# Ledger of designs, part 174: peptides against a protein of PDB entry 8HF1

Target 1, 320 residues: chain A of PDB entry 8HF1
Amino acid sequence: NVMLYATKPTEVMVSFPHQEQVLTVTRLISAEIEKFYVSLDLMNIGVQPIRRSKSLQCLRDPSKKSFVKQLFNDFLYQMKEYGIYAASIAIISLIVEFDIKRRQAETLSVKLMHRTALTLCEKIRHLLVQKLQDMTYDDDDDNVNTEEVIMNFSTPKVQRFLMSLKVSFADKDPKDICCLVFVERRYTCKCIYGLLLNYIQSTPELRNVLTPQFMVGRNNISPDFESVLERKWQKSAIQQFRDGNANLMICSSVLEEGIDVQACNHVFILDPVKTFNMYVQSKGRARTTEAKFVLFTADKEREKTIQQIYQYRKAHNDIA

## One batch from the design tools (peptide; made by RFdiffusion4, then SolubleMPNN)

Design b2_p21_6_s1 (from b2_p21_6, 10 letters changed)
Fold by OpenDDE base, seed 1:
Structure b2_p21_6_s1 (fold): chain B 320 residues (1-320), chain A 21 residues (1-21)
Amino acid sequence: as target 1 above (320 residues)
Amino acid sequence: LPPIEEVPFSSEIDELLEKYK
């Protein structure tokens, strides 16, 4: 019974100051998205043919407008939670998605809607990149990917996460590292992955130590939106992590879906633990000797987080 | 940036579990 010998991981809480990034650029971006929502609500895109795609998402949004709003709301969330550097990566995912949707548009009105959304994303990208460049002397895009720029334009949570990685893994043997990073949102996996690639490349102590991968949970609600390419990529990423070719895996809800990942020595929970299953599955992966389970919490939410973890532990003990 | 303080919280949770048993 392998579960009986699971040494309880060392549970660590890393606190960060709650700082609202009140940047002029973030306010401008939010205002442009709000103006876009007003224009989007006025757009007559007609009755879309209900393609009998078994995807519940296509059934829930016959207008395709709610999906557009969801992507921008997820972007706004990422900009708030992770900072403008992470937002500069996150916006690229929206650009790719809206370009795909624009090309797949069956009507001129839907094509125009996605084109307008894409134009807004390009404007947002320009505003973000310009703000990142304000700290660089040279106009070269590569200069925005420095440790300094990443740290200065990340939220306190992300700063603490990156510092925790540096302290935990600087100059270690990459074979001794098996790290999971849990995030809530599907798109956050890609955003934090891109941020980590740039951070690791800019940090000499980590460059040959950490090899990140990401894995997105299967959207059970819309398997049709999960491209065959995304499924192949997920299988490749998890296999690389199993084979030790990657030693850090960023994941969202993946373990709740029954994806088996090996036992890890580090588990980072970057976002709040919102479900009992997430708590049990994530903690259950920290099974090596001296395994660490690290939570990130705002100072103001520390007590609430402790109380939530207590409730999850109690519930787990009542089932065990 | 100030150094990261890693604070163990497992003891606090275990104390809560004992208090509410």
Scores: peptide ipSAE 0.082, ipTM 0.653, DockQ to the pose 0.116
Fold by OpenDDE base, seed 3:
Structure b2_p21_6_s1 (fold): chain B 320 residues (1-320), chain A 21 residues (1-21)
Amino acid sequence: as target 1 above (320 residues)
Amino acid sequence: LPPIEEVPFSSEIDELLEKYK
């Protein structure tokens, strides 16, 4: 029995500087969200009617306010971790969600709460788009989606990630590329997908080379709220990646859920590896000859990252 | 932007694994 020694991937680390400079617009947006939380806490939305669905715990009044706060907290995280350009894409997802919730509201008070959240999202979107336009010296309104604008309004982490993609894949045959990009949060998958579509379209060397897709993990909290449409879309995205119609897949913790994805030649870990399972599952997908496994770390966190990967490799060797 | 430096780290981890055996 020739133990097919699965070729170990080449493991590399890309360091990025910590960004201490907070833009005035980011501070303004954060302050507007904090003011909104004070107003939200004062809102009486009344006791929600107990839908006695056996599986759905009574979504009490606090759960609707907590969900609104969760979406804005996820937005604030994305703005901080990925930058203003990524935030301009992320805010659109909040607008869509709050408009759906506003239309589905069973009470006037809940409808007004979601309307107030939506109005704040529209204000935030305007502030972000205005700031992206301030760099376009040309009076031609149209193209905030240039390589320059994307790069200048992205965090050092995202800048290094985009440069790593360009260096790795410029002018390559699309058939020779099978790439995974791992992110921590579900909403980050959509945000980074939208950013990559615009970056690839603005970068001639990546046009017709990279075709991205994204996959969002199953929401463990409410499988019943996963629309039949979302499940169909996930199956379609996986199938396109298996068929080679897409060659870059953005994933959250999806591999922990047993989604079978083919062996890849590139695996990028955009966010910190927080679990042993995420390390084993993501590294375990880099199985082709000359496969590359790329970690992104802040310079200040490099030693801590090395120590954490050491502990994961030790634990993996003790089980094998 | 400065060039990207991709630093291999597997050897550094292998040295740590040997040191703490």
Scores: peptide ipSAE 0.317, ipTM 0.847, DockQ to the pose 0.115
Fold by OpenDDE base, seed 2:
Structure b2_p21_6_s1 (fold): chain B 320 residues (1-320), chain A 21 residues (1-21)
Amino acid sequence: as target 1 above (320 residues)
Amino acid sequence: LPPIEEVPFSSEIDELLEKYK
C-alpha cells in the first residue's frame, strides 16, 4: 500500500496551433520512402531460417522487410509530430541501426537490402541538413544547432514544449529540478533527448540548469532486441537521475512497477495521454508540494482532451 | 474538480514564439 498522499500536482494544459508544416523537403522525403517501399517489396531476400527463439512471440517477418518499414514509418511519424530538426536527429538512429544490420547480415541479399536502406537514410540526412543550413546566412557558422534553427524547424507542439522548459527552468538551481518528460514511442526518447541536448547547449539560461537523460521501458522491448549496451545505458541513466547528476528524464513508458524514481516537481506529457494508467502513473510521479503536471494539446483537440482528463480524474478519485 | 489551469503561459510563450516567426 503506497500511501498515495498524493500532493495533488497543479495540472496545466498548454495549447498549440495545429499547423502541418508542409515543407517541400518533407514531401520529397516521403516520396523517396514510398519509392523505396516499392523497391523493397520487389527485393527477393529469400526465406530466412526462422530462428526458433523459444519465446512463441510474433513470427517476425522472416524477410526482415517489416522491420525496415517500421523504422521508416517511425521516422515519418517523428518528422510529422516533432518537425524536420527532430527528424535530422532521428535519421542518425536509422543509419546506425541499418549499418549494424548490414554488418550482421547472414546473406548477400539481406546485406544489399540494408545497404539500400542506409543509402536512402544518407540521402534523407543530406536533404534535412541542407534545409537546416538554408537559414544560416553566414557562411562561417555551419552550426545548425542554434536556438533559432531548432525553434524554426520544430512543430508548434515542440516549440511550446521548449518554451515551457525555458520559462519553467531559466536560471534555476539544477538541484531544485526533478523533471520527467513522457513520450509515446521508444525512438522518440532518443530523438527528443538529442534535440534537448542541442537546445540546452544553445540556450544560455538552461546550459548549467538542465542535464537531460532518456530511458525506454522494458515491457515494450522484445527481450531479444535489448542489447547489452542498451541495458547498461538504461541502468546508468536511471542511476544518474537518482544521484542528481541528471535532472530531466525522457521516458517512452511509465517507469515500470519497481523503478522507484524520486519525487518529481515537473511532469511533462509531450504526446496525448491515451490510457488511464498512463495518466495515473505519470501524474503519480509529480509528488512535491509545488509539482506541475503539464499536458500539451492541439487547439482542435482541446475540448476532447479536457473531457478525457476529467474522466480520468473522476475515475482516479473513485479508486483512491 | 479544479479546472485544468489553462496556463497563463500561453501569452508569454506566444510572445516568445512571435520572435521566431
Scores: peptide ipSAE 0.053, ipTM 0.736, DockQ to the pose 0.702; fails the geometry check
Fold by OpenDDE base, seed 4:
Structure b2_p21_6_s1 (fold): chain B 320 residues (1-320), chain A 21 residues (1-21)
Amino acid sequence: as target 1 above (320 residues)
Amino acid sequence: LPPIEEVPFSSEIDELLEKYK
């Protein structure tokens, strides 16, 4: 038994300044969502019959209001953590989800609720796109998908992530790249995927170098809630990454599910490492020679992050 | 425990980001 000495990846920490500047547009959007929550609480959405299906579906608020609030809360989180540009991508996912829910509505009251949520999402989308256009000096080029616009409307964390990709992968052979990007939330995978598609397309040095894909974890709560489409997408995304047709995979807690992905040469942790399991599983994917494990931390949290990583390293060495 | 290598990229990235300030 040749114990394949798993080459320990080089652990890298990238610091970023805390963004204190709250833009007027983000305050306006937050205020519009809060007004919507007040209106939503006043909506008499009749008691949905609790379908006694034995699946943990019973944890969904029978009014479906909690799901609407969850999507907007996830959007607000993404806008804060990743910036206005990422928010302009994230809002499209809400529009799609609420349109599906509106069409699937069994009652007029539920249909109206999802319609009101859609109207708010379109208003938010307009406010975000208008703000992205305000920095394009060229009145004629409606193209908000330039490297400059993406960078200027991204948080310091996302800016450093994008620059780390550019510096790490500019003009490299796509075959030499096997990259994982870990994010905390399922919806962040889609948001960062959309952002990366636009960034790669706007960045000549990354065109034809990076081919991103995303994988959302299985909702452990109910395999019945995974749409046939989501399961097909997951299988396709994993297969593309295994076949080398995608060389950058954005994933959430997927590694906890035992999904076998190949050994990677780069692992980026875009969000804070909250658990020892996440640290071990994500780091354990950086197995190639000269593999890098890259963490992002706010300057204010740098010392705390370092201490936490040393604790995780110690705990990992005590088990190994 | 090997030090966490601070990417000297903070300076290079910060220099690259100066054009977006």
Scores: peptide ipSAE 0.180, ipTM 0.771, DockQ to the pose 0.695; fails the geometry check

Design b2_p21_6_s2 (from b2_p21_6, 11 letters changed)
Fold by OpenDDE base, seed 3:
Structure b2_p21_6_s2 (fold): chain B 320 residues (1-320), chain A 21 residues (1-21)
Amino acid sequence: as target 1 above (320 residues)
Amino acid sequence: LEEIKEEEFKEEIDELLKKYE
């Protein structure tokens, strides 16, 4: 019985300063979303055709308003946690979603609600893009996708993450890289993917080294709402990562869904580890001899993070 | 942007946990 001593990954903690970007633009955007919530609560979206119970009571479908608020709350979270540059990418996903919902609207009142949300998203996009352009001194270079702009308009967490990628992978052979990046939220996967595409393209040392993909978990709400297109895209992204056509995969809590991903040499946890299962499953993907498992923590949460990792290691050793 | 050396913000977790063993 050759006990294959599973080589333990080197575990690294990266600390970052808790700096809230106090920008006038973020305050303006937050105030516009709050004004929109007040207007949204006053909107009469009428009776939804599906909920025609026999009683003539105009049941407002609270689910449609709650979904609109959820998307804007997720956007506000991404702007706070990842910065203005990431927010400029995240807002495009909201625009696409509200345009789909506007086209699928069965009533004029619901169509108008989604149109009003879409108009707000376009206003937010213009405010974000204008702020990114304010740093480009050359009036002729409308390119907001430079390494400098990405770094300056990212949170300290994202800055330390991008620096850690550059140091880890600069001028390496793409074939020697198998990297996972874990994030908490589904929408963050798409946002960080778009940010990484632009960062890699603007960073010569990474341009021909890293090829990113992303994977979003199944929507817990209904398997029927997962489009055939999304399922095909997920299968294609996994296959590209298995075939070595992609060497960096951004994942949410998707490891819980039994996705067979190959053994990796780098695992980055961009957001706080909230569960023992997430810690064990994500660490369990770093299986090569020189594998690195990298955690990101705010300086204020450093001691709490160390204590939590100690408890997870103890619990894992007691089960093993 | 001060080039914060990688060594200033990266710590090995095994070294940090030696105080609890």
Scores: peptide ipSAE 0.354, ipTM 0.813, DockQ to the pose 0.041
Fold by OpenDDE base, seed 4:
Structure b2_p21_6_s2 (fold): chain B 320 residues (1-320), chain A 21 residues (1-21)
Amino acid sequence: as target 1 above (320 residues)
Amino acid sequence: LEEIKEEEFKEEIDELLKKYE
């Protein structure tokens, strides 16, 4: 097995200003979620019988309250890290999930809990959409999906990411592109995927160039808990990327799971590199000639990021 | 949106690490 000497990728650091865009809308949304948590804690959902199914069912929160809080906490994270445009997409995923859970509710109390969560999500969606419309002259939902609106209502990190995509891929041949985008959280994959679909559609230079796909990592706890639908989606997404029908893959920690992804010419790390393994594995996918490995860092974390990369390079050279 | 030139926010890591060599 000739270990083809993987050409070392060009490593690039993209800095972005740490602007906490203190939007009144984000404060209002956070306060509404906090009020909802207080109300949720007061809800008597009863002890759901722990169906001891023999398979390692993730400790079903007997109240299912933890799952509801997790989804809203992930939403708050996405709103903070990626901006209100990304949040407008993320909230739709919560609406879909809570509607499924509402329909699957075995008890009236659980059904009511998910209904209350849905009502909050619709309020949040309205607040977000209304804020996106502040830059549009037309009340039409389609007008909020312009390049200008996406850029203006994205965090500096996402702005620099989108700019980097445009500069890197404008008017290129789709066949010459094999791009990975790494994010930390599973739900971020879908959120950034939706954002990229809208951005690519609104950006003529990218519309016929980039075909995004997303893949969420397997649940660490049991492959049996992945819905048959999620497993089919993952297999389809990977196959499309292998076949060249998709040329940009958004993924979260998926390389740790031994998913065989082809050699890429671009690897973007949208979220901070937290582990040596993530650094080595993600960088190890940038294996083509002239491959680029792009990291995003806040200006305030720039020096810390450089020092961390130095340590990872040193550690990698000591193992090699 | 000021067209922030890519050069203003992109840095090659190999150049940045020269200070640690």
Scores: peptide ipSAE 0.350, ipTM 0.813, DockQ to the pose 0.042; fails the geometry check
Fold by OpenDDE base, seed 5:
Structure b2_p21_6_s2 (fold): chain B 320 residues (1-320), chain A 21 residues (1-21)
Amino acid sequence: as target 1 above (320 residues)
Amino acid sequence: LEEIKEEEFKEEIDELLKKYE
């Protein structure tokens, strides 16, 4: 029995101010989405034939309206939690999804519904890009991807995260870095990935240091072509991370399903730890010598977060 | 963006948990 004295990772808490900066643009976008929901509820798209997909978690909404609302609610969450810059990336994923659903539409009414959603996404994209350009005198899309624009249009949480990456990894050897970033939501993985690509490209100290990748959770809902692409992407992303071709992996709950990822020297938990299992599994990946486990908390939730970590540590020690 | 010193917002969790020992 080699007692692998797994050196306990250094656990760090990063606090950020809870500022609900309600920008005029975010209010306008939210109001346009709410108006769209009212119009969507009035749309008669008929009863869709229940395709007998064997997977029990078919969104029981034969109208597919609930799926449209879910995507916009997920977008609103990203805009609130990560900021306008992250939202400008997130909206592209909705545009792609609604264009696919528009092309796959079996009825004219469903096609029109997805077209209306797509038109709203293009309007939202324009409002977001215009707001990012207000800081730049130049109308070129490339000028909105500067370190300054990314930082200024990100939430305090994302600002502290990016600062923590810069301090932790500036001018380091990329071979010595094995970093995991945990987020709560599947759609956040892709959004934060796009944000990090632009941030790393705009930050000279990180450009040749960090190579990000992301993992998207399995879609239990759709056996469609999308689920096959996602599975292929996951397999490729994991392999790149194992081979050292990527040194930063953005993950949601996918690592809970027993994906064998190597021991990491940095683990960032960008969103609140909601479960004991998430705490144990994510911390259990920080197993190298001098590994760091970094949690992010709002100042208002600081005491509650400390108390929750205490309970998780106690429970973990009682099982070990 | 004032370089918010990392020391101003980072805390070691082990030090924070000493109040529960």
Scores: peptide ipSAE 0.371, ipTM 0.822, DockQ to the pose 0.041; fails the geometry check
Fold by OpenDDE base, seed 2:
Structure b2_p21_6_s2 (fold): chain B 320 residues (1-320), chain A 21 residues (1-21)
Amino acid sequence: as target 1 above (320 residues)
Amino acid sequence: LEEIKEEEFKEEIDELLKKYE
């Protein structure tokens, strides 16, 4: 009986100080979004005729305003959780989405709503970029994508995540790396991908070592809203990761049952582990020899996080 | 129950972070 010593991944916890970056710019942005919500509630977008076309696309008017609010709420969350630098990337995704929705608008009122949202996003982008530029001493180097700017405008969680990547992967062979990064939200996945691209490009020790990709889980609620482009991109990203052309994959959900991803040597959980299933499925990807499963916790939540992990370990051992 | 490792990155991370403080 060869006891298959299932090489249990080493569980690592990285603590970070809970510092709210209370910048004047973040307060200004939040206040502008709140003013926009008041204006949005007053907008008469009219009762759109429920075209009984079999495509669920005729979501009622509340759904269109709700979607706009959801995107800005997700942006505010990203700005708070990941910092101003991450927010400068996140806002671009909103700009793209609102421009698409503006072009697809069936009514002038809906077109105006998305135009107003887009105008706000451009204002927010300008405020964020100006704040990032305030730390560039050289008037000539408009390059806000330096390691220093990224680190200074990232939250303590993101700083420690980036440093954990640097410590783990500096000057390593890219073939020896198979890394997963789990995040909670779909939009965070894209945002952290953009941040990592810029960070890796600005960090000589990582530039030729890490090649990131991202994957967004299928939203069970709206498979019809996944553009053909997003589905093609997901398939391409998975294939790049399987072929070893990408060695770091950012995921917004546990890879659904049926996404065959190779055994990884590193699994990072950037956001809090909220469910037993997320713990088991993410940890179950760290299956190589000397695999690491890395968690991030605020110092204030350290004890609670440890206790929760021990509960999950116990529950996992009781099922196994 | 194996203890969660907390020290493995702490010193190196804290040293790297001092460059940005």
Scores: peptide ipSAE 0.334, ipTM 0.889, DockQ to the pose 0.725

